# Designs tried in a protein design run: peptides against a protein of PDB entry 3ESW. Part 106

Target 1, 322 residues: chain A of PDB entry 3ESW
Amino acid sequence: NNIDFDSIAKMLLIKYKDFILSKFKKAAPVENIRFQNLVHTNQFAQGVLGQSQHLCTVYDNPSWHSIVLETLDLDLIYKNVDKEFAKDGHAEGENIYTDYLVKELLRYFKQDFFKWCNKPDCNHCGQNTSENMTPLGSQGPNGEESKFNCGTVEIYKCNRCGNITRFPRYNDPIKLLETRKGRCGEWCNLFTLILKSFGLDVRYVWNREDHVWCEYFSNFLNRWVHVDSCEQSFDQPYIYSINWNKKMSYCIAFGKDGVVDVSKRYILQNELPRDQIKEEDLKFLCQFITKRLRYSLNDDEIYQLACRDEQEQIELIRGKTQ

## One batch from the design tools (peptide; made by RFdiffusion4, then SolubleMPNN)

Design b2_p18_1_s4 (from b2_p18_1, 9 letters changed)
Fold by OpenDDE base, seed 3:
Structure b2_p18_1_s4 (fold): chain B 322 residues (1-322), chain A 18 residues (1-18)
Amino acid sequence: as target 1 above (322 residues)
Amino acid sequence: SEDEMLVNKILELEKLKK
């Protein structure tokens, strides 16, 4: 009896599809109870849920995308992308164009558009006066600053003129298109919106140890790619653990279609204790939030995303991206 | 480990998709 391996494979794929789709059906009462208990009793879980409620949907705003595209020098960006694509891209196929675009956006953002702000310039003395600025502390936003989702304002005194300069930490990425300065939070926030504005599939990565970056899904590489706007870094997930010798415990990626623990991609050495939540509970939490984010998707969309999730999990376990 | 079982299962399924 010649075992028809092709028929068996097809049958297994059908059964697998049905099994995957069954996992994304409406949550059972027991899962809802487990979720509610977890977010009520575990502060880290509550934090992840709170972050997901903001980060998973905030960047999916067509009005913001239009404002971004109107603000950027698209002629310069596409000129540079086309130039690099014309050199090498034709041999690799059309899907590589988005990798060139992301690399150019990293260059453009760091070199031409946005500025790192350790200390602000003095509002009275003008440009290149940050060296004269002494931090006095932080306070709440004033009435004007509060219009732009400002949580805190850093206060500086100029040693030269004695005047006070305010550095509001804006969370409104549209305001950041105007201010064009910040630290890792402002950089990642605006750069995530920029990538989304080009129609890319993007996640915001939160690290518990006070850093943030992006991932974008490369159709050419067929995987999630590390992107750090602060470092002008593309596909260098090792920079934190190896180059910086940074100690880390958790890296969580937030996207429109899911929440994923990506710690294994970035924590290559110097791992801190993962004691904020049980590993099983974190896995459950991320899966539960991901399931909720996909409730409106059709069966084919759910299945395609689940296949991506599985590929990513294989990658994270095998360490194959290097 | 549950992770190894999951990986093996996923790898088996991936081999069937190719």
Scores: peptide ipSAE 0.010, ipTM 0.430, DockQ to the pose 0.079
Fold by OpenDDE base, seed 2:
Structure b2_p18_1_s4 (fold): chain B 322 residues (1-322), chain A 18 residues (1-18)
Amino acid sequence: as target 1 above (322 residues)
Amino acid sequence: SEDEMLVNKILELEKLKK
């Protein structure tokens, strides 16, 4: 009996696909109970859920993508991308073009488009007056600021003229296209939308220790790539732990197709205690939310994403970012 | 872990596709 190894391999692949797909079926009642109990009893879990409800879906807005593309200098961007691609890209194939695009978007955003705002300039004294600004505290948005998803307004007094300047912390990324200034939150928020507007697979990474950045899925590198708009950084996940010597406990990535604990990619040293949630409960939470985000996808899409997830988990375990 | 076993299986299956 000639063992048809090809037939056996095909049958094993089918069974494996079915097994993977079975994990993404509708949650059992017991899993729903576990999920509800977890988010009601654990504040960290509630925070992750709350972030997922916003960050996993908010950037998938075609109207916002159009506004972004109309606002950016696309001629300059593509001219620079084409110039860099013409040097080295032809040897690496067409998939590398998107990596050049993301690198140019990082350059353009930091150098030409957006501004870091530690303190605002005085509205009365004009540009380059932030050194004269004293923080008075924070308050809620006024009637105008509240139109742009503003949770907090930082209040500053000018030491020179005595006038008050408001720095609203807008969460509406379309308003950020107008204001073109902020801190890590505003930078990451708008830059995430910018990358999404080019049709890229992008995740928003939240760090518990008050930083945020992006990940982009590179088809050329066939992995998730660290992207920090504040730092103009591409594929440098080590910058926080090593270069900044930052202490960190959790890094959670939020995308349209899933929520992933990416702490192992970024926490290379100086790890803080992971005491906010049990590791098993965090794993369950991320998987449960990811499963819900994929409920409308077909079997082939679910299978492809599951394969990508497993490759990422291998990468995170092996430490092979290079 | 069950995940590590699954990962190893996927890696083996991907090697068989190439």
Scores: peptide ipSAE 0.008, ipTM 0.472, DockQ to the pose 0.081
Fold by OpenDDE base, seed 4:
Structure b2_p18_1_s4 (fold): chain B 322 residues (1-322), chain A 18 residues (1-18)
Amino acid sequence: as target 1 above (322 residues)
Amino acid sequence: SEDEMLVNKILELEKLKK
């Protein structure tokens, strides 16, 4: 009785695919009730939902991608990528080229394109006058600032001339292509759009303890890779917990295809209490949002993403990011 | 743990893909 192992394997694979696909079917009424109750009763869950409604889709704008690509010095970027790629002896067409591209984009963005703004320069005194600026507080945007999705405006007084300088905290990444300055929020926002404009799979990572960064899916490494534009950091998830000795409780990744708790990747020590939501409810929430984001995908796309998710979950459990 | 069960299940599935 020659057991056709190939036939059995194919049958098992089909059944497994069907099982996986069944998990991504339209949510049952009970799941909808649980979701509604959770987001109405838990502030953290409501925050995650609110962030997902923006961050998961906002960067999937072809018009914005075109504007980004027209604004960047692509000749310089690709010249540097090609130079470093060739230096390391890689052949054209290797998936590793994209890792070199992301590393150059990190360099270009930090060194050539964008500026850290702890305090703005005085609008009257000109460049390199930030040392003379005293914070007065924050206020709402004016009519002009409101056109660019501005949530808050930081107000500064110049100690030299006494004039007021406004530092709008713009959330419109196209406006950030013009202003070319900000803090971690502006850096991560625009850099996420930049990476998306190159056709990359990118997630926005929100840390509850007031930091934000990206993850890029490397086809070469076959995993999500930590990317911090502020730090010019590639694949260094430990920098917050170890180098900064930062205390953290939650890191949540937001992408077009899902929302994932990535805390285990970044919180290596000094873990703060995870008391904002039950672990089971957070897991449910992320899965529920992820299912919704995938409702329009075909069975093959759903299956491929589910396989990627499983691999990531293994990575996160094993602590083997390296 | 639920996590260990998941890892074991996935390791089993990876063995079936070879």
Scores: peptide ipSAE 0.000, ipTM 0.386, DockQ to the pose 0.078
Fold by OpenDDE base, seed 5:
Structure b2_p18_1_s4 (fold): chain B 322 residues (1-322), chain A 18 residues (1-18)
Amino acid sequence: as target 1 above (322 residues)
Amino acid sequence: SEDEMLVNKILELEKLKK
């Protein structure tokens, strides 16, 4: 039985390598036509493509990484990581240090660095005045706000002093290092950049039902790990479906090396209809974008990433994310 | 898909290893 297993496994690995290397060659004309038709005819596909063009590349900015590392209290962070690692990390090997780092970054970000902003404080009355703020609606950015990739500005009136306070929804993560406040979008945006600044493999996860979070690839666990900066959550993919009882249809992960439907990791119950695209077309779309992102990689890099992808697919099929 | 067939084959092999 062991000899047969080893023989079959070796044959599978050879065939798999050849198959993967063939798959990541230039797209056939028929695949390009299928892709173009899909993106032009399906709005959800167009949205996924549009997000991939931004989210897969925007965080790979060395200048931004330097600014982040200069802004964070690295002495405090590493002191805390070293303290936790000294308790039990030596028994688990050096790769676990990165898991401790991500856990400390979650703590530091939520407790020491960034603030949740349901409503802004009044610019005139000062700190702890958000209870006096009434929403008036949203408008476009002014000339100053437009410098920082601002799409919308929420407008609030103070019921105490009557002044207007603007809450611009900045998409520039460097501006967020200054403002240090926001909702799930700002939290996830800046935290994704922070993780990337430490040289980690990170994906941005978009949920269609108005939430966003991260995944990072743990070398210790040898898998993608759920990370939510808003919740200070590490490896708890069940929190949305189970703890929040959230209804969801799609979760799509965007990284430098690929786009992956990760819905099976997070949608454990209360599944909404997946009616925005055919399942086969979504699978094709994610694979096609992933192929394009890997065009400059060598055969060894392609093979290693494909092995990682296959292990993730096994995990998602088995439901063994826990 | 060919990918699904490979995943299924790996799953089968892992079952045989246990």
Scores: peptide ipSAE 0.007, ipTM 0.427, DockQ to the pose 0.089

Design b2_p18_2_s1 (from b2_p18_2, 10 letters changed)
Fold by OpenDDE base, seed 3:
Structure b2_p18_2_s1 (fold): chain B 322 residues (1-322), chain A 18 residues (1-18)
Amino acid sequence: as target 1 above (322 residues)
Amino acid sequence: SENLMLVEKILELQKLLS
């Protein structure tokens, strides 16, 4: 009897779709209780939930996207993308254009648009005076700084003129379009918004050991791609563990469609103890938040995203990109 | 795990049948 492999494949896909869709139905009462207990009893879980409430939705703002696109030199960006695409991109198909765009945005952002601020310049002495600045500590925002979601202001004294310069740590990415300076937090915050403004699928990656970066979903590579604006880095997830020899415990990705533990992508060596939460509870937490983020999606959208999630999990476990 | 292999195979089949 000729085994009808096509019939078997279709049957398996139907059963799998139904199984996946069943997981994304309304949470059972027991799951809600487990979730509530976890976020009330585990500080790390509460932190992940708090971050998800902000990072999963804040960048999905059409008015902000318009402001970003009006602020960037789009003519320069697309000129450079078109130039690089014309060299090699035609052979790889249209989907590679987005990879060229992200690479140009990394270049443009680091080289032309944004600045690293270890210490601010003196407001009185002018540009290139940061070497003369002594840190005095941090304080809360003033009335003007508080308008731009500022939690902390670093205070510096100029060794030459004695004047005080304030370096507010703004969390408003629109204010960062004006200030055009910061550290990893400001870089990642604004760059995440920039990528989102081009209609890309983007995640904000939080590392417990005081670093942050992005991932974007490449349609060409058919996977999540590491993107670090500070490093002008594209698809180099190893830079932290290998090049920096950084010790890390957790990397959590936050996107509009889900929250994912991506630690296995970035923690290749020098793993710190993962003692903040049970692995099963972290997995449950991320899945539960992801399920909530998808409640408004239709069955086809849920199924496609779930297939993408499972493909990522296979990648993370096996270290093989399909 | 056996479950992971099955998921991988289903995803492969999905790509072929989509």
Scores: peptide ipSAE 0.020, ipTM 0.626, DockQ to the pose 0.082
Fold by OpenDDE base, seed 1:
Structure b2_p18_2_s1 (fold): chain B 322 residues (1-322), chain A 18 residues (1-18)
Amino acid sequence: as target 1 above (322 residues)
Amino acid sequence: SENLMLVEKILELQKLLS
């Protein structure tokens, strides 16, 4: 009997699609109870939920995208992208152009646009005076600072002139287009919005050990790619564990289509204890939030995203991006 | 491990049949 392997393959794909779609149906009452109990009893789970409610949706703002594109030097950016693409990009097809764009945006952002601010310059003494600044502590925002989603203001005194300089920690990325300075939080916040403004598929990655970065979905590489605006880094997930010898426990990626534990991509050595939540409960939490984020999508969109998720899980398990 | 191999094969077949 000639086994029609093509017919069997088609039948398997249909059954697999139905199985995947069944996982994204409305949550059962027991799953809702488990979710509610988890976020009420586990502080780490509550933190992940709270972050997802902001980070998964805040960057999907068309008005913000327009403001970003009007603020950036698009002529310079595209000139540089076209120049790099003309060297070797034609051999690899059109999909590689977006990788060149992200690499140029990393260069432009770090070299031309944004500034690292460990301490602010003195408002009275002017530029390059940060060395004269002594921290006095932090306080709440004033009435003006409060307009730009500011929770904390760092206060500094100048050792030369004695004047006070305020460094507001703004969470409004549109205000960051004006101030053009910050630490890893401000860098990642604005850079995530910038990438989104070009229509890219982007996630915000939170590390428990006080760092944040992005991931971009490369159509050329057909995978999620590490992107760190602070480091001008593209596809170097090893920099934290290997180059910095950083100890880490959790890396969680937040995007419009899901929440994913990406710890295996970045924690290659010096793993800290993962004692904040049970692994099964973290997996459940991320899947539950992802399911909620996809609730309005059609069956084909759900299936395509689920196939992409499974490919990422295979990558993360194997520890190989290729 | 068996489930992972099955998923890999399904994804491979999906790419070939799409």
Scores: peptide ipSAE 0.021, ipTM 0.642, DockQ to the pose 0.081
Fold by OpenDDE base, seed 2:
Structure b2_p18_2_s1 (fold): chain B 322 residues (1-322), chain A 18 residues (1-18)
Amino acid sequence: as target 1 above (322 residues)
Amino acid sequence: SENLMLVEKILELQKLLS
């Protein structure tokens, strides 16, 4: 009897789909209890949950996407993308166009649009006066600053004129479209929104050791790609561990469809102790939040995302960018 | 893990059957 391998393969896939879908069903009461206990007893878990409640959903705002697209020089951006695509992109197919778009957005954002602000310029003395600024500390936002989700305001005194300059740390990315300046937090926040505004699949990556960046899902590369707006970096996950010799313990990616520990992608050397949570509890936490984010999705969407998750886990274990 | 190898094979089969 000729073994109908095609029939067996189809049956295996059906059973596998059912098995995967069963894992994404509504959490059992015991899992809910475990989750509640974890977030109430572990500060790191509470922090991850708190970040997920914001970062997984905040960028999925169509009104914000419209404002972004109206603010950017789209003619310049697409002209540059078309120019680069015309050189090399035709041989690689249409999916590579989006990689060129992300690379141009990195260029445009860093070179033309946004500015690094280590210290603010003096509001009284004008441009290029940051050298004269002495930090006095941080305080809470005033009534105007509070309108733009400002958590802290850095206070600086000008050594030349003696006036105080405020540097509010705005978390409202629409306000950042106006101010067009900040540090890694403001850069990553606004750049994440920019990428989302082009309809891209994007995650916000939080590093415990005070850095943040993005990941973009490249359809061309069929994987999550490191994107750092501060560095104008595309697909260079090694820059922190190798180039900066940065010590790191945790990198957590936050997206609309899930929360993922991506530490293995970025922590290549100089690993700090992972002592904030048990590995099993972190894995459980990320999976639990991910399940919740997918509760409204259909079975096909859940299955496709689960396949993507498994492919990413294989990538992270093998250390090979395919 | 043996499970990851199985998943990889299933994903490969899925790509072949899509």
Scores: peptide ipSAE 0.021, ipTM 0.605, DockQ to the pose 0.081
Fold by OpenDDE base, seed 4:
Structure b2_p18_2_s1 (fold): chain B 322 residues (1-322), chain A 18 residues (1-18)
Amino acid sequence: as target 1 above (322 residues)
Amino acid sequence: SENLMLVEKILELQKLLS
């Protein structure tokens, strides 16, 4: 009996699609109760939820994308992308072009566009005066700074002229297009928006141990790729655990289509205790938020994203960073 | 998990059918 493998495969795919779609149905009352109880009783869960409410949707703003594209030197960017793409002998229209674009955006952002600000320059003395700046502490935003989603303002005194310089920590990425300076928070915030403005699938990765970065979904590599704008790093998830010898407990990725615990991608050694939440509760939380983010999607979109999720879970278990 | 093995098999089958 010739086993019709094609027929069996089609039948399995149909059943699998139905099974996947069944998992993304509206949460049962019991799941809603579990979610509410978890968020009300666990501070870490509250933090993840709060971050998801902002980070999963804030960057999906077409008006912001237009402002970004109008602000960047697109001619320079695409000139450099085309140059490097042609140099490596790739044909036009290959999915790999987007990887070259992201690499150039990393270069452009770090080298030409944005500045690291350990200490601000003195507003009175001018450029290259940061060495003369003494931190006095932090305070709340003033009336002007508060317009740009500023949570904290760092205050510095110039040792040379005695004047005070304010370094507002803006969370408005459009304001960051003007200021063009910051630390990991500002870098990651604006760079996430930049990548989104090119129509890319991007996640914001939050690390509990005071660092943040991006992930980009490469259609060429068919996986989520580590992207750190501060480091001009593409596909180097090991830099924190290995190169920095950083101790970490949690890395959570926030995207428009889901929230994912990506700790296994980045925590390769020096793992800190994961004592903030039960592993089962964290898994439940991320899945629950992900389901909510997908409620407006059609069955085909849900199925495609679920296939991507399964591939990522396999990658995270196998430790195959190719 | 048994589910992961099933997913791996399904993904493998999808690659064979593509």
Scores: peptide ipSAE 0.019, ipTM 0.583, DockQ to the pose 0.081

